# Peptides against a protein of PDB entry 7MKK, part 11

Target 1, 71 residues: chain A of PDB entry 7MKK
Amino acid sequence: SMKEKVKAKLVEIRKFVPFIRRVRIDFQDTLSKVQGHRLDALVNLLDREDVSMSSLNKIEVIIDKLRTRFN

## One batch from the design tools (peptide; aimed at target 1 L45 L66)

Design b2_p15_3_s1 (made by RFdiffusion4, then SolubleMPNN; from b2_p15_3, 6 letters changed)
Fold by OpenDDE base, seed 5:
Structure b2_p15_3_s1 (fold): chain B 71 residues (1-71), chain A 15 residues (1-15)
Amino acid sequence: as target 1 above (71 residues)
Amino acid sequence: SEEDELLDELLELLE
């Protein structure tokens, strides 16, 4: 079901939360304040259980961008 | 939504 797929994807995406937190901290001086605040918000978002598949797909792209730039 | 706005903004900022 879609619900199960969402949960599975959320589990996979959450594996990158430590990475996002690390980027936020290690590159704090490189990131703009806006970027930093948005990353904090992203981490908080991923603590929720009601994230849509659409959002999770966007988050995956965001993580890819972070990996490209910061790792 | 606020969530969409957040994510879209992040996508833009990280381009």
Scores: peptide ipSAE 0.670, ipTM 0.926, DockQ to the pose 0.861
OpenDDE base, seeds 1, 2, 3, 4: peptide ipSAE 0.666, 0.668, 0.665, 0.666; ipTM 0.925, 0.925, 0.925, 0.925

Design b2_p15_3_s2 (made by RFdiffusion4, then SolubleMPNN; from b2_p15_3, 5 letters changed)
Fold by OpenDDE base, seed 4:
Structure b2_p15_3_s2 (fold): chain B 71 residues (1-71), chain A 15 residues (1-15)
Amino acid sequence: as target 1 above (71 residues)
Amino acid sequence: SEEDKMLDELLELLE
């Protein structure tokens, strides 16, 4: 089901939470305040179970951008 | 949703 697909993707995306946390802290001085705040919000969002596939797809792109810029 | 708006903003900020 779509619900199960969402859960599966959420599990995969959550693997990057430690990376996001590291970016947030290691590059705190490089990031703008708003960028830092949004990264915090992103991490918090990934603790939830009610994230849509659309959101997860966006988060995947965000992670790709972070990986490109921050390793 | 607020979630979508936040994510869209973050995408924009990282472009």
Scores: peptide ipSAE 0.720, ipTM 0.935, DockQ to the pose 0.897
OpenDDE base, seeds 1, 2, 3, 5: peptide ipSAE 0.718, 0.719, 0.719, 0.719; ipTM 0.934, 0.935, 0.935, 0.935

Design b2_p15_3_s3 (made by RFdiffusion4, then SolubleMPNN; from b2_p15_3, 7 letters changed)
Fold by OpenDDE base, seed 2:
Structure b2_p15_3_s3 (fold): chain B 71 residues (1-71), chain A 15 residues (1-15)
Amino acid sequence: as target 1 above (71 residues)
Amino acid sequence: SEEEEMLDELLELLS
């Protein structure tokens, strides 16, 4: 079901929360203030259970971009 | 939604 797919995707995406937090802190001087605030918001979003599949798909792209730029 | 807007802005910032 779609609900099962969302739950599975959320579990996989949450594995990258430590990476996102590390980018936010380790590259704080490189990140703009607005980038830092958006990363904080992203981490907070992933702490919730009500994240849509659409959002999770965008977050996957964001993580790929973070990996390319920062590690 | 505000959530989608935030994610879209983040995508733009990382483009």
Scores: peptide ipSAE 0.709, ipTM 0.934, DockQ to the pose 0.901
OpenDDE base, seeds 1, 3, 4, 5: peptide ipSAE 0.707, 0.707, 0.706, 0.709; ipTM 0.934, 0.934, 0.934, 0.934

Design b2_p15_3_s4 (made by RFdiffusion4, then SolubleMPNN; from b2_p15_3, 7 letters changed)
Fold by OpenDDE base, seed 3:
Structure b2_p15_3_s4 (fold): chain B 71 residues (1-71), chain A 15 residues (1-15)
Amino acid sequence: as target 1 above (71 residues)
Amino acid sequence: DEEDKLLDELLKLLE
């Protein structure tokens, strides 16, 4: 079901939370205040259970961009 | 919504 797919995607995306946290910390001095705050908000968002597939797909793109720039 | 706005802003910031 779509509900099961969303839950599975969320579990997979959550695997990158430690990476996002490390980017936030390791590059704190080079990130703008806005970028830092948005990364914090992203981590908080991933603690929720009611994230849509559309949002999860966007988050995947964001993670890819973070990996390109910071690792 | 606020969630979409956050994600869109992040996408823009990381262009």
Scores: peptide ipSAE 0.683, ipTM 0.931, DockQ to the pose 0.861
OpenDDE base, seeds 1, 2, 4, 5: peptide ipSAE 0.682, 0.681, 0.680, 0.682; ipTM 0.930, 0.930, 0.930, 0.930

Design b2_p15_4 (made by RFdiffusion4; failed a check: a repeat of another design)
Pose (drawn by RFdiffusion4):
Structure b2_p15_4 (pose): chain A 71 residues (1-71), chain P 15 residues (1-15)
Amino acid sequence: as target 1 above (71 residues)
Amino acid sequence: SELDELLEELEEEIE
């Protein structure tokens, strides 16, 4: 059943791509280069669909961790 | 930081 279980989470979880993109630009002045890079690769990844469930769970947390470090 | 660790782990997994 997991096959789809992914698609669903990726759909909900892609609503944050603009949020991340905003965090990256507004605070390019606050964060390191390696933070800028990993935040981009994060966007690039969320744009694909060969995405593991195990990585999406890691992504939900990483998002919860930015909804509160910023914003 | 915790966020940096999490992003590093995600980068390693992407690679």

Design b2_p15_4_s1 (made by RFdiffusion4, then SolubleMPNN; from b2_p15_4, 6 letters changed)
Fold by OpenDDE base, seed 2:
Structure b2_p15_4_s1 (fold): chain B 71 residues (1-71), chain A 15 residues (1-15)
Amino acid sequence: as target 1 above (71 residues)
Amino acid sequence: SDLDKLLDELMKEME
């Protein structure tokens, strides 16, 4: 079901939370204030379970971009 | 939603 797929995707996305936190801290001096705040907000929102599949797919794209830019 | 708005802003920022 879609519900099961969403839960599975959320589990996979949450594996990258430590990476997002590290980017936020390790590159704080090169990130703008607004970029830092957005990353903090992203981490906090990933603690929730009411996230759609479309949002999770966007988050995957964002994580890929973060990996490209910040190792 | 607030999440969707945040995600759109992040995607735009990282383009």
Scores: peptide ipSAE 0.529, ipTM 0.896, DockQ to the pose 0.175
OpenDDE base, seeds 1, 3, 4, 5: peptide ipSAE 0.532, 0.526, 0.529, 0.532; ipTM 0.896, 0.895, 0.896, 0.897; seeds 1, 5 fail the geometry check

Design b2_p15_4_s2 (made by RFdiffusion4, then SolubleMPNN; from b2_p15_4 with E11M)
Fold by OpenDDE base, seed 5:
Structure b2_p15_4_s2 (fold): chain B 71 residues (1-71), chain A 15 residues (1-15)
Amino acid sequence: as target 1 above (71 residues)
Amino acid sequence: SELDELLEELMEEIE
């Protein structure tokens, strides 16, 4: 079911929360205040249970971009 | 939505 797929996707995406937190901290001086706040918001978002598959797919793209830019 | 706006902004600023 879509619900099960969302749950599975969320579990996989959440594996990158420590990475996002690390980027936020390690590159705090490089990131703008706005970017930092957005990363904080992203982490907080991933604590939620009501995230759509569409949003999770977008978040995955964002994480891929973060990995490319910040190792 | 607020979430969609956040994600859009992140996607635009993070190359």
Scores: peptide ipSAE 0.267, ipTM 0.813, DockQ to the pose 0.175
OpenDDE base, seeds 1, 2, 3, 4: peptide ipSAE 0.192, 0.262, 0.258, 0.265; ipTM 0.768, 0.812, 0.810, 0.814; seed 3 fails the geometry check

Design b2_p15_4_s3 (made by RFdiffusion4, then SolubleMPNN; from b2_p15_4, 4 letters changed)
Fold by OpenDDE base, seed 5:
Structure b2_p15_4_s3 (fold): chain B 71 residues (1-71), chain A 15 residues (1-15)
Amino acid sequence: as target 1 above (71 residues)
Amino acid sequence: SELDELLSELEKELK
């Protein structure tokens, strides 16, 4: 079901939370204030259980871009 | 939504 797919994807995406937190901290001087706040919001978002598949797909893209730029 | 806006802005800024 879609619900199960969302749960599975959320589990996988959450594996990158430590990475996002490290990017936020290690590159704080490089990131704009707004970008930093958005990364904080992203981390907080991933603590939620009501994230849609659409959002998770976007988050996956964002993580890929973060990895490309920062690791 | 606000969340979609957040994610869209992040995508945009990260190219």
Scores: peptide ipSAE 0.537, ipTM 0.898, DockQ to the pose 0.176
OpenDDE base, seeds 1, 2, 3, 4: peptide ipSAE 0.533, 0.535, 0.530, 0.537; ipTM 0.898, 0.898, 0.896, 0.898

Design b2_p15_4_s4 (made by RFdiffusion4, then SolubleMPNN; from b2_p15_4, 5 letters changed)
Fold by OpenDDE base, seed 2:
Structure b2_p15_4_s4 (fold): chain B 71 residues (1-71), chain A 15 residues (1-15)
Amino acid sequence: as target 1 above (71 residues)
Amino acid sequence: SELDKLLDELMEEMK
């Protein structure tokens, strides 16, 4: 079911939370103030259970972009 | 939603 797929995707995306936190801290001097705040907000939002598959797919793309830019 | 707005902003900044 879609519900089960969303739950599974959320579990997979949450595995990247430590990476997002690390980018936020290690590259704080490179990131703009607004970019840093957005990454903090992203981490906090991933603690929620009501994230759609559409949003999770976008987050996956963002993580790929972070990996390309920041390691 | 606030999440979608945040995600769109992040995607725009990271182009």
Scores: peptide ipSAE 0.476, ipTM 0.883, DockQ to the pose 0.174
OpenDDE base, seeds 1, 3, 4, 5: peptide ipSAE 0.472, 0.469, 0.475, 0.476; ipTM 0.882, 0.881, 0.883, 0.884; seeds 3, 4 fail the geometry check

Design b2_p15_5 (made by RFdiffusion4)
Pose (drawn by RFdiffusion4):
Structure b2_p15_5 (pose): chain A 71 residues (1-71), chain P 15 residues (1-15)
Amino acid sequence: as target 1 above (71 residues)
Amino acid sequence: EWDELETLLDEALAE
C-alpha cells in the first residue's frame, strides 16, 4: 500500500516549496552558503517523484524545524 | 541546532 502512500505525502508536502524558497531568499543574508545550497537541493528534490518515504519523513521534520526557526 | 538541521538535510538528500 505504500506505493501511493508516498504520492499523497509529496502532494501535501509540496505546498511548502514556496515557503522554503522564501526562507532561502529573505534570509540569504542570515544563513551560510552550505545552508543556501542544501535548501536549494531540498527544493530540487521535492520537485522529483522517485522520492523515498524515509526521506519525506525526514523532510516533514526539517520543515517543522524551519516553520519555527524562521517565521 | 543548525548543525543538527544540516545533518537532517544531508540525510534526506542522500536518499

Design b2_p15_5_s1 (made by RFdiffusion4, then SolubleMPNN; from b2_p15_5, 6 letters changed)
Fold by OpenDDE base, seed 3:
Order: sequence, then C-alpha cells, then structure tokens
Structure b2_p15_5_s1 (fold): chain B 71 residues (1-71), chain A 15 residues (1-15)
Amino acid sequence: as target 1 above (71 residues)
Amino acid sequence: DMEELLKLLDEALSE
C-alpha cells in the first residue's frame, strides 16, 4: 500500500539525519544564517510522520544537493 | 505549509 511505501521511504530518508546534523555543525562558519536555520528545520521535519510521498521525494533531492556540496 | 517549507529549503541550500 501507499501507506507502507511512505513509511519505508521515511525510514530510508531518516538515515541521512546524522549527515544533515554534521553538515550543520562542520560547515557552520561557511553556511549563512538562513542556510543553518533551514538545515535545522529539515531535521525537525524528518521527525514528523505526516509527510507525503511527494514531500519525501523532494526532501531526497535536497539531501542529494547537500551530498554534492558537502560530501 | 509543507510545500512552501520545502521550496524555502531548496532555495536556501542552493545559495
């Protein structure tokens, strides 16, 4: 079911939370204030359970951009 | 709004 797919996707995306937290800390001096705040918001967002598949796919793209720039 | 937040995230992280 779509519900099960969303749960599975959320589990996979949450695996990147430690990476996001490390980017926030390791590049704190390079990041703008707005970028830092947005990374914090992203981590908080991934604590939620009411995220759609569409949103999760967009989050994955954002994480891919982070990986390109910071890893 | 989730869509707005994701847009802001994408824009900010693309700077």
Scores: peptide ipSAE 0.452, ipTM 0.876, DockQ to the pose 0.153
OpenDDE base, seeds 1, 2, 4, 5: peptide ipSAE 0.449, 0.442, 0.342, 0.451; ipTM 0.875, 0.873, 0.833, 0.877

Design b2_p15_5_s2 (made by RFdiffusion4, then SolubleMPNN; from b2_p15_5, 6 letters changed)
Fold by OpenDDE base, seed 5:
Structure b2_p15_5_s2 (fold): chain B 71 residues (1-71), chain A 15 residues (1-15)
Amino acid sequence: as target 1 above (71 residues)
Amino acid sequence: DDEELLELLDEALSE
């Protein structure tokens, strides 16, 4: 079901939360205040259960960009 | 909302 697919995607995306937190901390002096704030908000978003598949797919793209730039 | 947040984040990372 779509619900189960969302849950599975959320589990996979959450594996990157430690990475996102690390980027936020390790590059705090490099990131703008806006970038840092948005990363904090992303981490908070991933703590929720009510995230859409559309959002999760977009988050995956964002994580790919973070990996390219920061690891 | 989540969509706006993600758009703003993507834009911020493009700075």
Scores: peptide ipSAE 0.650, ipTM 0.919, DockQ to the pose 0.130
OpenDDE base, seeds 1, 2, 3, 4: peptide ipSAE 0.647, 0.648, 0.647, 0.647; ipTM 0.918, 0.918, 0.918, 0.918

Design b2_p15_5_s3 (made by RFdiffusion4, then SolubleMPNN; from b2_p15_5, 5 letters changed)
Fold by OpenDDE base, seed 5:
Structure b2_p15_5_s3 (fold): chain B 71 residues (1-71), chain A 15 residues (1-15)
Amino acid sequence: as target 1 above (71 residues)
Amino acid sequence: EDEELLKLLDEALSE
């Protein structure tokens, strides 16, 4: 079911939360205030259970961009 | 709204 797929995707995406947190902290002086704020909001979003598949797919793309730029 | 947040985040990372 879509519900099960969402749960599975959320579990996989959450594996990157430590990475996102590290980017936020390690590059705090490089990131603009708005960039830092948006990363904080992303981490908070991933603490929720009610995240859509559409959102999770977009988050995956964003994480790819973070990995390219910061890892 | 999540999609707006993600849009703004993506735009912010494109600075």
Scores: peptide ipSAE 0.637, ipTM 0.912, DockQ to the pose 0.130
OpenDDE base, seeds 1, 2, 3, 4: peptide ipSAE 0.634, 0.635, 0.635, 0.633; ipTM 0.912, 0.912, 0.912, 0.911

Design b2_p15_5_s4 (made by RFdiffusion4, then SolubleMPNN; from b2_p15_5, 6 letters changed)
Fold by OpenDDE base, seed 5:
Structure b2_p15_5_s4 (fold): chain B 71 residues (1-71), chain A 15 residues (1-15)
Amino acid sequence: as target 1 above (71 residues)
Amino acid sequence: DDEELLKLLDEALSE
């Protein structure tokens, strides 16, 4: 079901939360305030259960960009 | 909302 697919995707995306947190901290001096605030909001978003598949797919792309730039 | 947040984040990372 779509519900179970969302749950599975959320589990996979959450594996990157530690990475996102580390980027936020380790590159705090490099990131603009806007970038830092948006990363904080992303981490908070991933703490929720009510995230759509559309959002999760977009988050996956964002994580790929973070990995390219910061690791 | 989430879509707007993600849009803004993506734009911020493109700075």
Scores: peptide ipSAE 0.683, ipTM 0.924, DockQ to the pose 0.130
OpenDDE base, seeds 1, 2, 3, 4: peptide ipSAE 0.679, 0.681, 0.682, 0.680; ipTM 0.923, 0.923, 0.923, 0.923

Design b2_p15_6 (made by RFdiffusion4; failed a check: a repeat of another design)
Pose (drawn by RFdiffusion4):
Structure b2_p15_6 (pose): chain A 71 residues (1-71), chain P 15 residues (1-15)
Amino acid sequence: as target 1 above (71 residues)
Amino acid sequence: SELDELLEELEEEIE
């Protein structure tokens, strides 16, 4: 059943791509280069669909961690 | 930081 279980989460979890993109730009002045890079690769990844469930769970936390470190 | 560790782990998986 997991097959799909992914698609669903990626759909909901893609609503934050603009949020991340904003965080990257507004605070390019606050964060490191390696933080800028990993934040981009994060966007690039969320744009694919060969995405593991195990990484989406890591990405939900990573998002919860930015909804509160910024914003 | 915890966020940096998490992003490093995700980068490793992406690579």

Design b2_p15_6_s1 (made by RFdiffusion4, then SolubleMPNN; from b2_p15_6, 5 letters changed)
Fold by OpenDDE base, seed 4:
Structure b2_p15_6_s1 (fold): chain B 71 residues (1-71), chain A 15 residues (1-15)
Amino acid sequence: as target 1 above (71 residues)
Amino acid sequence: SDLDKLLDELMKEIE
């Protein structure tokens, strides 16, 4: 079911939470205040269970871009 | 949604 697919995707995406937190801290001085806030919000979002597949796919793209930019 | 707006803005900023 789509619900189970979402849960599985969420589990995979959550594996990158430590990375996102690291980017947030290590580049705090480089990031704008709003960028930092948005990363914090992203981490908090991943604690939720009510996230759509569409949103999770966007988050995956964001993580890929973060990995490219911040290693 | 607010979430989608957040994600869209993040995506734009890190491109």
Scores: peptide ipSAE 0.460, ipTM 0.882, DockQ to the pose 0.174
OpenDDE base, seeds 1, 2, 3, 5: peptide ipSAE 0.449, 0.457, 0.445, 0.426; ipTM 0.878, 0.881, 0.877, 0.873; seed 1 fails the geometry check

Design b2_p15_6_s2 (made by RFdiffusion4, then SolubleMPNN; from b2_p15_6 with E5S E11M)
Fold by OpenDDE base, seed 5:
Structure b2_p15_6_s2 (fold): chain B 71 residues (1-71), chain A 15 residues (1-15)
Amino acid sequence: as target 1 above (71 residues)
Amino acid sequence: SELDSLLEELMEEIE
């Protein structure tokens, strides 16, 4: 079911929360204030249980971009 | 939605 797929996707994406937190901290001087805030919001978002598949797919793309730019 | 806007903005900022 879509519900089970969402739960599975969320579990996988949450594995990158430590990475996102590290990007936020390690590149704090490089990131603008608004960029830092958005990363904080992203981490907080991943604590939620009511995230849609659409949102999770977008988050996955964001993580890929972060990995490309920040290793 | 607000969440989608946040994600879109973040995507644009990160390139």
Scores: peptide ipSAE 0.298, ipTM 0.825, DockQ to the pose 0.177
OpenDDE base, seeds 1, 2, 3, 4: peptide ipSAE 0.289, 0.196, 0.289, 0.288; ipTM 0.821, 0.771, 0.821, 0.821; seeds 1, 3 fail the geometry check

Design b2_p15_6_s3 (made by RFdiffusion4, then SolubleMPNN; from b2_p15_6 with E11M E12K)
Fold by OpenDDE base, seed 4:
Order: sequence, then structure tokens, then C-alpha cells
Structure b2_p15_6_s3 (fold): chain B 71 residues (1-71), chain A 15 residues (1-15)
Amino acid sequence: as target 1 above (71 residues)
Amino acid sequence: SELDELLEELMKEIE
């Protein structure tokens, strides 16, 4: 079911939470306050269970961009 | 939604 797919996707995306946290901390001095806040919010978002597949797909793209820019 | 705005802004800023 789509619900099961969402849960599976969420599990995969959550694997990058430590990376996002690291980016937030390691680049805090180069990030704007709003950028830092958004990264914090992203991490908090991934603790939720009510995230759509559409949102998870967008988050995946965001993570890919973070990986490109921040290793 | 707030979530959509967050994701959109992150995508814009990181690209």
C-alpha cells in the first residue's frame, strides 16, 4: 500500500538525519539564521509520521543537494 | 502549507 511505501521511504530518508545535523553544526557560521532554522525544522519534520510521499520525495532532493554542496 | 513552504525555500537556497 501507499502507506507502507511512505513508511519505508521515511525510514530511508531518516538515515540522513545525522548528516543533516552535521551540516547544520559544521556550517553554522556560513549559514544564515534562517537557513539554520530551516535545517533544524527539516530534522524535526523527519521525526513525524504524517509526511506524504510527495514531501518525502522533495526531502530526498534536498538531501541530494546538501550532499553535493556539503559532501 | 508551512511544510511545503519550508521545503520550497530549502530547495531554492541549496540549489
Scores: peptide ipSAE 0.377, ipTM 0.855, DockQ to the pose 0.175
OpenDDE base, seeds 1, 2, 3, 5: peptide ipSAE 0.262, 0.256, 0.364, 0.375; ipTM 0.808, 0.805, 0.851, 0.855

Design b2_p15_6_s4 (made by RFdiffusion4, then SolubleMPNN; from b2_p15_6 with E8D E11M)
Fold by OpenDDE base, seed 5:
Structure b2_p15_6_s4 (fold): chain B 71 residues (1-71), chain A 15 residues (1-15)
Amino acid sequence: as target 1 above (71 residues)
Amino acid sequence: SELDELLDELMEEIE
């Protein structure tokens, strides 16, 4: 079901939370304040369970961009 | 939604 797929994807995406936190901290001086705040918000959002598949797909793209730029 | 707006902004700015 879509619900099960969402849960599975959320589990996979959450594996990158430590990475996002590290980017936020390690590159604090490189990131704009706005970007930093957005990353903080992103981490907080990943604690939620009411995230859509669409949002999770976007988050995956964002993580890929972060990996490309910062790792 | 607020979440979608946040994500869209991140996607645009973080490359």
Scores: peptide ipSAE 0.486, ipTM 0.886, DockQ to the pose 0.175
OpenDDE base, seeds 1, 2, 3, 4: peptide ipSAE 0.482, 0.483, 0.478, 0.482; ipTM 0.885, 0.885, 0.884, 0.886; seeds 1, 4 fail the geometry check

Design b2_p15_7 (made by RFdiffusion4; failed a check: a repeat of another design)
Pose (drawn by RFdiffusion4):
Structure b2_p15_7 (pose): chain A 71 residues (1-71), chain P 15 residues (1-15)
Amino acid sequence: as target 1 above (71 residues)
Amino acid sequence: SELDELLEELEEEIE
C-alpha cells in the first residue's frame, strides 16, 4: 500500500516549495552558503518523484523546523 | 544546529 502512500504526502508537502523558496531569498542575508545550497537541493528534490518515504518524513520535520526558526 | 544536522543527513541521502 505504500506505493501510493508516497504520492499523497509529496502532494501535500509540495505546498511548501514556495515557502522554502521564500525563506531562501528573504534570508539569503542571514544564512550560510551551505544552508542556501541544501535549501535549493531540497527544492530540486521535492520536484522529483523517485522520493523515498523515509526522506519525506525527514522533510516534514526539516519543514516544521523552518516554519518556526523563520516565519 | 539541529536543522543543519538534518539538512546534512538529507544531503548525504541525495548524494

Design b2_p15_7_s1 (made by RFdiffusion4, then SolubleMPNN; from b2_p15_7 with E11M E12K)
Fold by OpenDDE base, seed 4:
Order: sequence, then structure tokens, then C-alpha cells
Structure b2_p15_7_s1 (fold): chain B 71 residues (1-71), chain A 15 residues (1-15)
Amino acid sequence: as target 1 above (71 residues)
Amino acid sequence: SELDELLEELMKEIE
């Protein structure tokens, strides 16, 4: 079911939470306050269970961009 | 939604 797919996707995306946290901390001095806040919010978002597949797909793209820019 | 705005802004800023 789509619900099961969402849960599976969420599990995969959550694997990058430590990376996002690291980016937030390691680049805090180069990030704007709003950028830092958004990264914090992203991490908090991934603790939720009510995230759509559409949102998870967008988050995946965001993570890919973070990986490109921040290793 | 707030979530959509967050994701959109992150995508814009990181690209």
C-alpha cells in the first residue's frame, strides 16, 4: 500500500538525519539564521509520521543537494 | 502549507 511505501521511504530518508545535523553544526557560521532554522525544522519534520510521499520525495532532493554542496 | 513552504525555500537556497 501507499502507506507502507511512505513508511519505508521515511525510514530511508531518516538515515540522513545525522548528516543533516552535521551540516547544520559544521556550517553554522556560513549559514544564515534562517537557513539554520530551516535545517533544524527539516530534522524535526523527519521525526513525524504524517509526511506524504510527495514531501518525502522533495526531502530526498534536498538531501541530494546538501550532499553535493556539503559532501 | 508551512511544510511545503519550508521545503520550497530549502530547495531554492541549496540549489
Scores: peptide ipSAE 0.377, ipTM 0.855, DockQ to the pose 0.175
OpenDDE base, seeds 1, 2, 3, 5: peptide ipSAE 0.262, 0.256, 0.364, 0.375; ipTM 0.808, 0.805, 0.851, 0.855

Design b2_p15_7_s2 (made by RFdiffusion4, then SolubleMPNN; from b2_p15_7 with E8D E11M)
Fold by OpenDDE base, seed 5:
Structure b2_p15_7_s2 (fold): chain B 71 residues (1-71), chain A 15 residues (1-15)
Amino acid sequence: as target 1 above (71 residues)
Amino acid sequence: SELDELLDELMEEIE
């Protein structure tokens, strides 16, 4: 079901939370304040369970961009 | 939604 797929994807995406936190901290001086705040918000959002598949797909793209730029 | 707006902004700015 879509619900099960969402849960599975959320589990996979959450594996990158430590990475996002590290980017936020390690590159604090490189990131704009706005970007930093957005990353903080992103981490907080990943604690939620009411995230859509669409949002999770976007988050995956964002993580890929972060990996490309910062790792 | 607020979440979608946040994500869209991140996607645009973080490359």
Scores: peptide ipSAE 0.486, ipTM 0.886, DockQ to the pose 0.175
OpenDDE base, seeds 1, 2, 3, 4: peptide ipSAE 0.482, 0.483, 0.478, 0.482; ipTM 0.885, 0.885, 0.884, 0.886; seeds 1, 4 fail the geometry check

Design b2_p15_7_s3 (made by RFdiffusion4, then SolubleMPNN; from b2_p15_7 with E8D E11M E12K)
Fold by OpenDDE base, seed 1:
Structure b2_p15_7_s3 (fold): chain B 71 residues (1-71), chain A 15 residues (1-15)
Amino acid sequence: as target 1 above (71 residues)
Amino acid sequence: SELDELLDELMKEIE
């Protein structure tokens, strides 16, 4: 079901929470206050269970871009 | 949604 797919995607994306936290801290001097706050919000968002597949797909793209830019 | 707006802005800023 779509619900099960969402749960599975969320589990996979949550594996990158430590990476997102590291980017937020390690590059805090490069990031603007707004960018830092948005990364904090992203981490907090991944604690939620009510996230759509479309949002999770966007988050996956964001993580890929972060990996490209920040390793 | 506010979440989608947040994600869209993040995508713009990191690309």
Scores: peptide ipSAE 0.513, ipTM 0.894, DockQ to the pose 0.174
OpenDDE base, seeds 2, 3, 4, 5: peptide ipSAE 0.510, 0.504, 0.510, 0.510; ipTM 0.892, 0.891, 0.893, 0.893; seed 4 fails the geometry check

Design b2_p15_7_s4 (made by RFdiffusion4, then SolubleMPNN; from b2_p15_7 with E8D E11M E15K)
Fold by OpenDDE base, seed 2:
Structure b2_p15_7_s4 (fold): chain B 71 residues (1-71), chain A 15 residues (1-15)
Amino acid sequence: as target 1 above (71 residues)
Amino acid sequence: SELDELLDELMEEIK
């Protein structure tokens, strides 16, 4: 079911929270102020249980972009 | 939603 797929995807995405936090801190001088604030917000949002599959797919793309740019 | 707007902004700004 879509519900089960969302739960599984959320678990997988949450595995990258430590990476997102690390990018936020280690590259704080490279990131703009607004980008840093948005990454903080993203980490906090991933603590929620009501994220859609569409949003999770976007987050996955964002993580890929972060990996390309920052490691 | 606020989340989708945040995600769209991040997708645009983070290259």
Scores: peptide ipSAE 0.497, ipTM 0.890, DockQ to the pose 0.174
OpenDDE base, seeds 1, 3, 4, 5: peptide ipSAE 0.496, 0.484, 0.496, 0.491; ipTM 0.890, 0.887, 0.890, 0.888; seed 4 fails the geometry check

Design b2_p15_8 (made by RFdiffusion4)
Pose (drawn by RFdiffusion4):
Structure b2_p15_8 (pose): chain A 71 residues (1-71), chain P 15 residues (1-15)
Amino acid sequence: as target 1 above (71 residues)
Amino acid sequence: SFWDELNTLLDEALS
């Protein structure tokens, strides 16, 4: 059943791509280069669909951790 | 630190 279980989470979890993109730009002045890079690769990844469930879970938390470090 | 932890999580997610 997992097959789809992914698609669903990726759909919901893609609503943060703009949020992330904003965090990257507004605070390019606050964060390191390697933080800028990883934040971009994060966007690039959320744009694909060969995305593991094990990574989406990692990504939900990475997002909860930016909804509260910023914003 | 928070940033070390977050960088580790990003490395794991992107691997």

Design b2_p15_8_s1 (made by RFdiffusion4, then SolubleMPNN; from b2_p15_8, 5 letters changed)
Fold by OpenDDE base, seed 5:
Structure b2_p15_8_s1 (fold): chain B 71 residues (1-71), chain A 15 residues (1-15)
Amino acid sequence: as target 1 above (71 residues)
Amino acid sequence: SEDEELLELLDEALS
């Protein structure tokens, strides 16, 4: 079901939460205040259970871009 | 939604 697909995707995306937190901290001085705030909000979003597949797919793209720039 | 707004802004900032 779509519900189970969302759950599985969420589990996979959550594996990157430590990375996002590290980016937020390690590059705090190079990030704008609003960018840092948005990364915090992204982490908070991934703590929730009510995240759509559309959102999860977009988050995956964002994580890839973060990895390219900060990893 | 707030989620969509957040994700759009993050994606744009990283593009």
Scores: peptide ipSAE 0.733, ipTM 0.938, DockQ to the pose 0.161
OpenDDE base, seeds 1, 2, 3, 4: peptide ipSAE 0.728, 0.730, 0.731, 0.731; ipTM 0.937, 0.938, 0.938, 0.938

